Peptides against a protein of PDB entry 9GMZ. Designs and how they scored, part 224

Target 1, 343 residues: chain A of PDB entry 9GMZ
Amino acid sequence: TGFPLELLTRPATERLAYFENYTVAHPRLKEVYEILMRTIAEPAGASFIFVYGASGVGKTTLRLRVEQKLTELALPKLESDRARVPVVGIEAIAPESRYFNWKEYYTRALITLEEPLIDHKFDYGVRGISRDNFGKINVESKVVAPALRRALENALIHRHPDVFFVDEAQHFGKVASGYKLQDQLDCLKSLANMTGILHCLLGTYELLTFRNLSGQLSRRSVDIHFRRYCADSPEDVQAFKSVLLTFQQHLPLAETPNLVDHWEYFYERTLGCIGTLKDWLKRVLSDALDREATTITLKDLQKRALSVAQCQKMFKEIQEGERQLSETEADVQNLRSALGLGA

## One batch from the design tools (peptide; made by RFdiffusion4, then SolubleMPNN)

Design b2_p23_2_s1 (from b2_p23_2, 11 letters changed)
Fold by OpenDDE base, seed 5:
Structure b2_p23_2_s1 (fold): chain B 343 residues (1-343), chain A 23 residues (1-23)
Amino acid sequence: as target 1 above (343 residues)
Amino acid sequence: PLGVEPVPVPLDTTPLPKLKVEE
């Protein structure tokens, strides 16, 4: 089973779009997807979900698949409740300044929550928030962050999504002091409490700093570790090779490339992160399509690979995150043993 | 950025092929 052969007669743009849209349901993605969907359905009084893992592990792909599934599940109810939005997802932006831009965050959240397809116009009660002729929200520059927050709170209550996603949430942590990080967490906690909407923060291992700073969030949060594939695990190596085999079958090229024979090189330059692998293959596919090539070669792969220096930096960040989690797991086991609950 | 409506991208739920590790 591979790509539709008809794609070979289609424009390069359509061939690239097919691969961009193609998602392998690899074991770690499936596991995290099932845990996340269950947690959204039954939050058990949780206000936050933290999904953390390596850069390029596939967190954005996970988010988009959950958003799609929640939308599909809500469709029968949306016919009767035209005000409801099943899910809202935004990406947090790295602040250009030393401070997180809450005004920009609230503006983006409002724009995403109030997509033009919602027939039911809601008045936010805030001067300077309007809809254009296409139903798109326009926020005037004069609108202050506290007013945008109130508008977002009212919109979230009215639209009642099952979850509010924030991707790249480690950008909340890019503040000059740990105290400012706590203030940001308290702000998010207040938004979740005021709206009654479950928040899911997806990000790198830098999200662990948020978890550790808020002893109050830890009691109302669910943690999900999105692990990479490890080369020291035979099962993980087998899963990684199976992903390579699947991708080689879904590259819309006339000749199927042999990616599996180069699995060690793919592992070296992706660190077992499937998102990094997919993005690498997209770049290589784009180059091949631009040249009207029948296949991809090792030279084509080498041209678009991450540098060894980039991989070494990413690997150090991964090792630090994995170490912190391993220490936390050991501390929990030690606490359970000390309490007489068994390991 | 035009929020491309996520084209319902088929999740390939096909079980990953077990590569026979040739010994």
Scores: peptide ipSAE 0.034, ipTM 0.602, DockQ to the pose 0.042
Fold by OpenDDE base, seed 1:
Structure b2_p23_2_s1 (fold): chain B 343 residues (1-343), chain A 23 residues (1-23)
Amino acid sequence: as target 1 above (343 residues)
Amino acid sequence: PLGVEPVPVPLDTTPLPKLKVEE
């Protein structure tokens, strides 16, 4: 099965939007999705979920699919409880300064949490936070970060989402090292504890720094590793080729391009990351549609590929993250052996 | 009314085609 053939008669914008919205349920995405959904349903006293993996592995796609599913499952209950929000998700922004902008974080979280409930007025208990005539949250410039935190705590308690998602959560760690990073983690812990809301932090392997800083977080956190496909695994290579074949069938072009024959080149320039692959194909499709081309060529792929230097940098970052995880697994085995527990 | 229902982004849940390894 491929794309709807009627798309070939549609505008380039509709053809591109089809591919943008198309998601392959590849094996690693399904596995992590099932683990995450189960953990949200049965957190077993966890306050945090950490989802970490390579840049471009598909973490944002995972988040959006979980948000969609949680919303769908909550719809029958939301008819009776109009105050409830099933899920809230934000993207953490890279700090422009040496300091994390908590005021901006709390403002974005409040806006996202209140957006589905335009008709429901909520008193945040904080002066200078209001809804405009369009139901949008307005925060007066005089409102300070501690007041915005109290407003968010009250909103989270009242709306009671099943989970609070923070995408690109490694951006919390890009601020000053040491005690300041601990203060940020303690701020997030306090927010989770005060509200009783499960927090899910999605990010790169830089999130492993959060695991190392707080032995108390480890007791109340669940870790989910979103792995890339590895070329040294025959099963992973087969899965990656099957994803290429699926994308090949879902590119809304008159002539189906042969992507599978170039699988090694696709692997070289994506490092086994399906998000990177989709973004690459999206750029190439956009260029092809702009030219009214019937297909895509190897030259079209090469024009939009990541450079070898970019891939080498990304691969070093992946190898360092995978190494840290492997060392942690070895440390667990060493700890078991030292405790007199068999390996 | 709940806000704009996110347009259900099609998730292709079909099993990935096993490429026949031509022997």
Scores: peptide ipSAE 0.048, ipTM 0.618, DockQ to the pose 0.040
Fold by OpenDDE base, seed 4:
Structure b2_p23_2_s1 (fold): chain B 343 residues (1-343), chain A 23 residues (1-23)
Amino acid sequence: as target 1 above (343 residues)
Amino acid sequence: PLGVEPVPVPLDTTPLPKLKVEE
């Protein structure tokens, strides 16, 4: 079990692409994948799903795998319903200004929703939104945010995706005041309510601040915590080592590097985040392929590792998020106990 | 020998299906 040996005779670009596209079904990813897929299939009146966890835990990988699966499942129906898009996913951009750029958000959402490959062309009812000769959406600069919102609402209603993904959704929280954050939540809530489309927001633990501001969203949201692997858990350590072994076997190099023996170093520099691990290994693999190296060494790893200072900062952010969740869980337990609902 | 749990299998990495384009 490993990479196809034929890759060793293939170009570096193909070897790198193999590893980039390779997804380890590690326990936490599988768990959250199953929960998310189930929740999308049966939202039970939920309008929002919040997926939160450490930066680099693998949320984008989760999203992409769900998008793939939803697309595959929809294919038979798409033959008869040419207007339907099974899923739409965007990444929220950190605002350059003190204000979230809704115009850009709506534009990106429209562009992503309306891929060139959709047969049934939709009239957005908005002047300055068109398709080019390749069927790609073009939004003229004159189109204002309220018009783009209406276009997106109409497009979402018409295309009726099973879910709308927003990755890096903590960037909605980067507004200068709590009031503006509430307005953003109300805007997203309104979009979800008007379209009837389930929204899934994926983000860091900063997304909890966003989640907690809307007591109304609490009633119509599902929370999914995408946990990192913890070194104090033997099971988590074992899972992390298994991931290392798997990546070791799937690095398209002539000589299999021993990653597992260095698991503590990998853990120290990834904080148990598999996305961070994969991205690190991609960088190291790229360097090795550029040198036509037969393997990777500890020195190669060290050159592309996050610094100790970066890891310390990231770890503090993780600990704060985990603490907030633990306190919330304790509060729920205290409430249950106070209500006479046993522990 | 690290008594490593079974090597996790990859999730399906099949390319995204292309939507049909009107001919």
Scores: peptide ipSAE 0.031, ipTM 0.506, DockQ to the pose 0.050
Fold by OpenDDE base, seed 2:
Structure b2_p23_2_s1 (fold): chain B 343 residues (1-343), chain A 23 residues (1-23)
Amino acid sequence: as target 1 above (343 residues)
Amino acid sequence: PLGVEPVPVPLDTTPLPKLKVEE
């Protein structure tokens, strides 16, 4: 089982698009997907889901697959409820200033909620928000953040998505420390509470710092750790090799490259992160297609690999995140012991 | 569907040809 052989006669753009759209349901992705889908279906009074893991672990792939599945599951109901949006997903932009741009956040959320296919014009109750003839939301520059928040609250209540996704959510934490970060958490908490919409924040391990600031959010949050594959686990190494074999079979090249025999090099330059691996292979495939190559070489891989210095930096960030989680697990055990609950 | 499940690496795989190193 591999790529359709007909792709070898197709344009480079179509061959690349095939690989870009190809998703390996690797064990960690499947596990996190199942937990996330279950938690969205049965939030049990949770207002937040935190999904954290290394950069390039595959969080964006997870989000997109959940969005697709929630949309698919909602289609039969959307025929009867044309106002409903099954899911909304935005990416949190890194603040250019020491202040989080809530106006921009609310504007992007509103634009995402109001897909052109939604025939029902919703009156946001806010002057300066209009829809053009194509259904695109226009927000006038004079509209202030509190008004946009009210518009978003009303839109979320009316559209009633199963979940509101915020990708790169660690960017909320990059603002001034202390009270301002708490105020941002309280703002998000208030939005979730006022709308009754479950929020899922996806991010790096920097999201843990944001999560830990509110002991009240912890009581109403579900945590999902999207782990990388670890080289010290034989099962994780086998899973990583299986992913390499799968990608090897799905690179639309005339000669199948042997990726599996180079698994250690792939691991060294991806840190066990499948998103990083896919992005690397995509760059290498693009280069190979541009030169009409029959296969990819080790030299091609080396040309597009992350540098050792980049990998060392990323690995330090991963180790710090994994350490913080391990300490939290130990704290739970210590708490249980202190409560007289057996280990 | 989430995606395609990974092909299990066979334990006894005949080594595929190594990546060509263009000299």
Scores: peptide ipSAE 0.052, ipTM 0.585, DockQ to the pose 0.281

Design b2_p23_2_s2 (from b2_p23_2, 10 letters changed)
Fold by OpenDDE base, seed 4:
Parts: structure tokens; C-alpha cells; sequence
Structure b2_p23_2_s2 (fold): chain B 343 residues (1-343), chain A 23 residues (1-23)
């Protein structure tokens, strides 16, 4: 099954939007999706879920699909419980300063939690937080971070989402001192404990540093590794080729481009990260649509590819993350062996 | 120098279905 052929007569914007909204159910995404959905449904006393993997592996796509599914599952209940929000998701922002901007974080969380569709006015108990005539939250500049935290705690308790997503959560770790990182973890832990809301932190392998500093979160956290596809695995190569074939069929172009025959080039420039692949193809598709081209050529791909230097940098970051995980897995095996638990 | 001879993709490469968005 390819794209709807009617798209060929549609505006470039609609053709691009089709591809942007198209999600391939690749094996790693499906696996992590199923684990994440199950963990959200049955957290078993977990307060945190950590989803970590390479940049561009597809963590944001995972989040958005889970948010969508949780929303769909909640819709029948939301008619009766107008106060409930099924899910809330935010992206953590890289701090411009040496300090994470908690005020901005809480403000964004509140704004996201209180999207206009919620008819039920909630008093946050904080002066300077109001709803406009459209139901959108306005936070006055005078509202301080501790007050915004209390407002968020109250909002999370009242709205009772099944999960609170924080994407790009490695940005919590960019605080220069280990002590400040611990304080941030303790802050998040306190928020999760006070609200009873499950938190899911999605991020790069830098999130492992954040995870490892939290000796107390270890007992109340679920870890999910969102792996890239590896070229040394025949199964992973086959899955990657299948993704290329699927994208090839879902590019709304008059002539189907041959992506699969160039799989090694796609792998070289994506490192097996499907998000990176999709974003590359989106850029190339946009360029092709702007030119009213019938297909995508190798030259079009080359024009929008990441540079070799960018790929080398990204690959080093991936290898370091994968190494850290491998060492941790080895430590677990060594501990098991030392305990007389067979390998 | 992408003279990589196209490794014949096995005929058994099947398209992956999209994640079902329940409409």
C-alpha cells in the first residue's frame, strides 16, 4: 500500500503534510511503544520511566504516538470527567544560562496541561495565573518559580494525567554541578511523589548520567532503551531496508524513487536512526515539491544529507552511550554471577 | 565516491505498516 494517488493532484503543502504525518511501525519503535504503553497502564509503583537513545532515533515520534493513543483511549471518559487530561507532554529547553529555567518549565507545563478544550476552570491558588476568554492560561511575569510549581502540582492532581512526558530531558543534566543535577532530580521526584503522576523522561544517552545520579529513583523507575539499527545485525539491516521501502512507497511523488538500492548511503548518513532518516526525506521531499519534480534523485538526497563530519560526531556520541550501557549490562551480569545467579 | 554496487535487496523486503492511528 502506497500513498493515496489523489495526493498527486493536491497542493505541495498537503503532500508534504501527508509524509510528515506518516509513521512507519519499524520494529524498534513498535517494541518501545508496546513497552511504554504497558508501563503507563501498569506502572507497578514506578514514578519514572526513562526512555533513552540516540538523537534522531524517533523518541519524539514515540511520544506523540503514545500521547495520541492515550488521548483516544481516554475520550469516552473525558465526556463525563471534564476535569481530566489523559496525557501531558512538554519539551525541556536547553538552558541559556548555567541554570535550568524551572520557571519556564513550569509555565510551559501549565500551558500545555490547560489547553482550551478543558471547560472546567481550575483555580491554581496562585495570583497571576489566569485564563483568557479562549481558556488559554496566562502566567504573569511576576509569578515566581515556587508558585508555578505549586500551581503545576495542583493542576496535575486535578487533571490527573496517566503520564507526564518530558522530551529532550537530557537538558536537565546540562547543569554544571553534580549537586545541582541531584537537586533537579529531587525536584522532579518530589513533583512525581506529591502529585502521584507518572513521569516519562525521554532523551539522548546523556540522560543516563542523570539516571545514574538518582540512586533513589532506581527502585521506582523503568528504563527503556530505544536502540538504533546496527549495520552489523542482518535483522537490523533488513528492518532498515524495509523502512526505506516503506518511505519510498509513501513519498507522494509521481515516480517512486529507488531508496532501497541506496540503503548503505542512507545508513551512513543516519547511523540507523529512523527519525534522522525521516527528517532527511522530508527536506528532500520539500525541495522536490518546490521544483514540481516527479521523483527524488541521488543528487537531491546528497544536497540535504548530513555532512560526514556531522555523522562522525553523532556516531562518537552514540558509541559512547552504547558503551556506557554495555558496561552497565556487564556489571549486572558480573553481579549476578557473583551472587550465584547463573548468567 | 558512492560507487557502492547496489546490493540486491532480497525480494522478501516487505513494507512495514504505519502505526495505526485509530481515526
Amino acid sequence: as target 1 above (343 residues)
Amino acid sequence: ILGVDPVPVPLDTTPLPPLKVEE
Scores: peptide ipSAE 0.026, ipTM 0.517, DockQ to the pose 0.041
Fold by OpenDDE base, seed 3:
Structure b2_p23_2_s2 (fold): chain B 343 residues (1-343), chain A 23 residues (1-23)
Amino acid sequence: as target 1 above (343 residues)
Amino acid sequence: ILGVDPVPVPLDTTPLPPLKVEE
């Protein structure tokens, strides 16, 4: 089991693309995937799903895998309902200013909903939104954010996706004041309520600050913690080694590198985050392919590793997020005990 | 007794569609 051997005769671009498109179904990804798929199928009156975890844990991979599966499951219905979009996924952009750019967010969401393959012309009821001859949405500069919101609400109702994904959703929290953060939360709540579309916000542990500001969201939200692998857990270490073993078999190189023997170094420089690991291996593979190398070495790995200073910064951010969650779990137990409910 | 470290096992894999390169 490994990469197709025919790739060794293919251009470096195809060999790299194979590895880029390669996904390891590691235990934490599978667990979170199953929880997320069940929650999307049966939201039980939830309007929001929060998926939070370390940067580079694999949240984007999770999103893409769920989008693929939801699309596959919807195909039989899409033949009869040509207006339907099974899933919408966007990435939230970091604001350049102290204000989140809602105009850009709504525009990107509209563009994503109106993929060229949808022949069904929809009138957004908003002047300055049109389709070009290629079916691409054009939004005139004069269109204001409230009008784009109405257009998005109408589009979401008409296209009726099973879920609306927002990746890097911690960027909604990057505002100068707590009151403006509440206004942004209320804006998202209103969009979810007006459309009846389930929203899934994926982000770092900074998303917890955004989630915690709204006691009203907590009543209609599901939380999913996408955990990293921990070196203090023998099971997590074994899973991490299995990921390394799988990646080494799927690097399209003439000689299989021994990544597993270096598992501690990989753990030190990824903090148990599989996305960070994949991105590192991708960079190293690219360098190896550029040199027409038969394999990768420890020196090749070291050249593209995150610095110790970067890892220390990332680890502090992870520890703070994990601490906040642990405190929240303790608070729930304390509340249950105070209510006379068993632990 | 040096506990034999359990041998890692390969995990299941799936290809994903290419990320849409924003043109």
Scores: peptide ipSAE 0.022, ipTM 0.551, DockQ to the pose 0.060
Fold by OpenDDE base, seed 1:
Structure b2_p23_2_s2 (fold): chain B 343 residues (1-343), chain A 23 residues (1-23)
Amino acid sequence: as target 1 above (343 residues)
Amino acid sequence: ILGVDPVPVPLDTTPLPPLKVEE
């Protein structure tokens, strides 16, 4: 089943919005979704979940789908517990300075946690945090980071989310080297421990640095690798082709483009990352709709493709991440062998 | 042996329905 044919008579904005909102349930997304949902339901004493993978693999899509599902599952309970928020998700901001802005982080977390029209006003016990007439949290500039942390701790305890998501969590690591990175992790660890709320950090392979920093974090963390599709795997190639086939059926164009025949070119310019593929197709669809085109051509694809230089950079970052994981797997195997646990 | 690449099959969107745009 493709897109609703009625979309062909609709404005370009509605046609584009359809494709933007469309999600291919590709095998790797389903797998990681199931693992993440299970881990959230039964954390088994974990305080952290790390979801790492290539940029553009689809981590944000995963987060949004889990948030949606957790919200849906919580709806019956929210009728009785009006204070509860099922899930909270923020995106970590890339620091403009050499220091992570904790004040901004806590402010955004508080705002996000209280954005739901929750009838129950919670007093955060912090002067300079108020709700406006629309129920939105206002944080005065005078409020300091330690006060915002306490407010967030109290809010998380009161709202009891099943998980706290931090997307683009590699941004914690970009400015902090060595001890400063440990201090940042200790802050997050403290927040998780004080609130009892499970934290899920989603990010690039730069999150592997967080995993390696503390043997204590590793004992209380679950790792989820959101892999790209690999061209050296026939199964992954087949899955990637099936994604292309599914997308071509869901592009709201008069003539179905043949994306599958160009699978190698799509792979070359996405590195098997479905988010990158979707974003590319969105740009191309937008251009086609602006021109009132009946289909997408190879020239249209080429116009919006990532450059070879961009792909080479992305590929190096992927290879480094995959290498670090492979080394970890080898270390596990070496440990097993040394313990006399057969291969 | 010309390995006939297996024909790709459409992927089901279930159980991951489209994200509702909060209007």
Scores: peptide ipSAE 0.023, ipTM 0.531, DockQ to the pose 0.060; fails the geometry check
Fold by OpenDDE base, seed 2:
Structure b2_p23_2_s2 (fold): chain B 343 residues (1-343), chain A 23 residues (1-23)
Amino acid sequence: as target 1 above (343 residues)
Amino acid sequence: ILGVDPVPVPLDTTPLPPLKVEE
């Protein structure tokens, strides 16, 4: 089954929106989704979940799908508990300065917790936090980060989300070296412990450096590796080709483009990352719709492809992350062997 | 014998409900 044929008579904006909203349930996404949903339902005393993988692998798509599902599952309970928020998700912003802006982080988290539909006005007990007529939180400039933290702790306790998502969580690690990075980890750990809310940090392989710094977090963390598709695995190649086949069927064009026959080129320019692939196809579709084209060509693809230099840089970052994980797996095996636990 | 690459099978295309774009 492809896209609804009625879309061919619809405006370009609606055709593009269809493809933007279309998510391929590819095997790696499904696997990680199932693991993440299970871990959120049964955290087994974990305070943190780390989801790491290549940039463009689809971590944001994973987050949004989990948020949607948790919201759907909570709807029957939200009728009885109007104070509850099922899930909260924030993106960690790359700091403009050498210091992580905790004030901005807490402010954004508070704003995200205050969905307009929440009738129950929670008093944060902090002067300079107000709501407008639409229920939107306004934080006065005079409110300091420790006060915002207390407000967030109280809000998280009161609203009791099943999980707190932090996307692009590698940005916590970029600013701080040594002791400062530990202090940031301790800050997040304290927030999770004080609120009793499970935190899920999603990020690139740079998140591994952050994860490895706290031997105490390792005892209360679950790791989820969101792998890309690898060209050296026949199963991964088949899955990648199946994704291409699915996308070609869901591009709202009069003539179905043959993406599958060009799978090697798509792989070369995406490194097996489905988010990168979707973003590429979205740009190409937008260009095609602007031209009122009936299909997309290899030339259209080439115009919007990542450069070889960009792919080489991304591939080096992936290889370094995959290497670090492989070394960790080997260390676990060595530890087991040293403990007299058979291989 | 160039192994005929197995024809890709379409993935489960069950329409996921549209993500509410937070406006």
Scores: peptide ipSAE 0.021, ipTM 0.547, DockQ to the pose 0.060

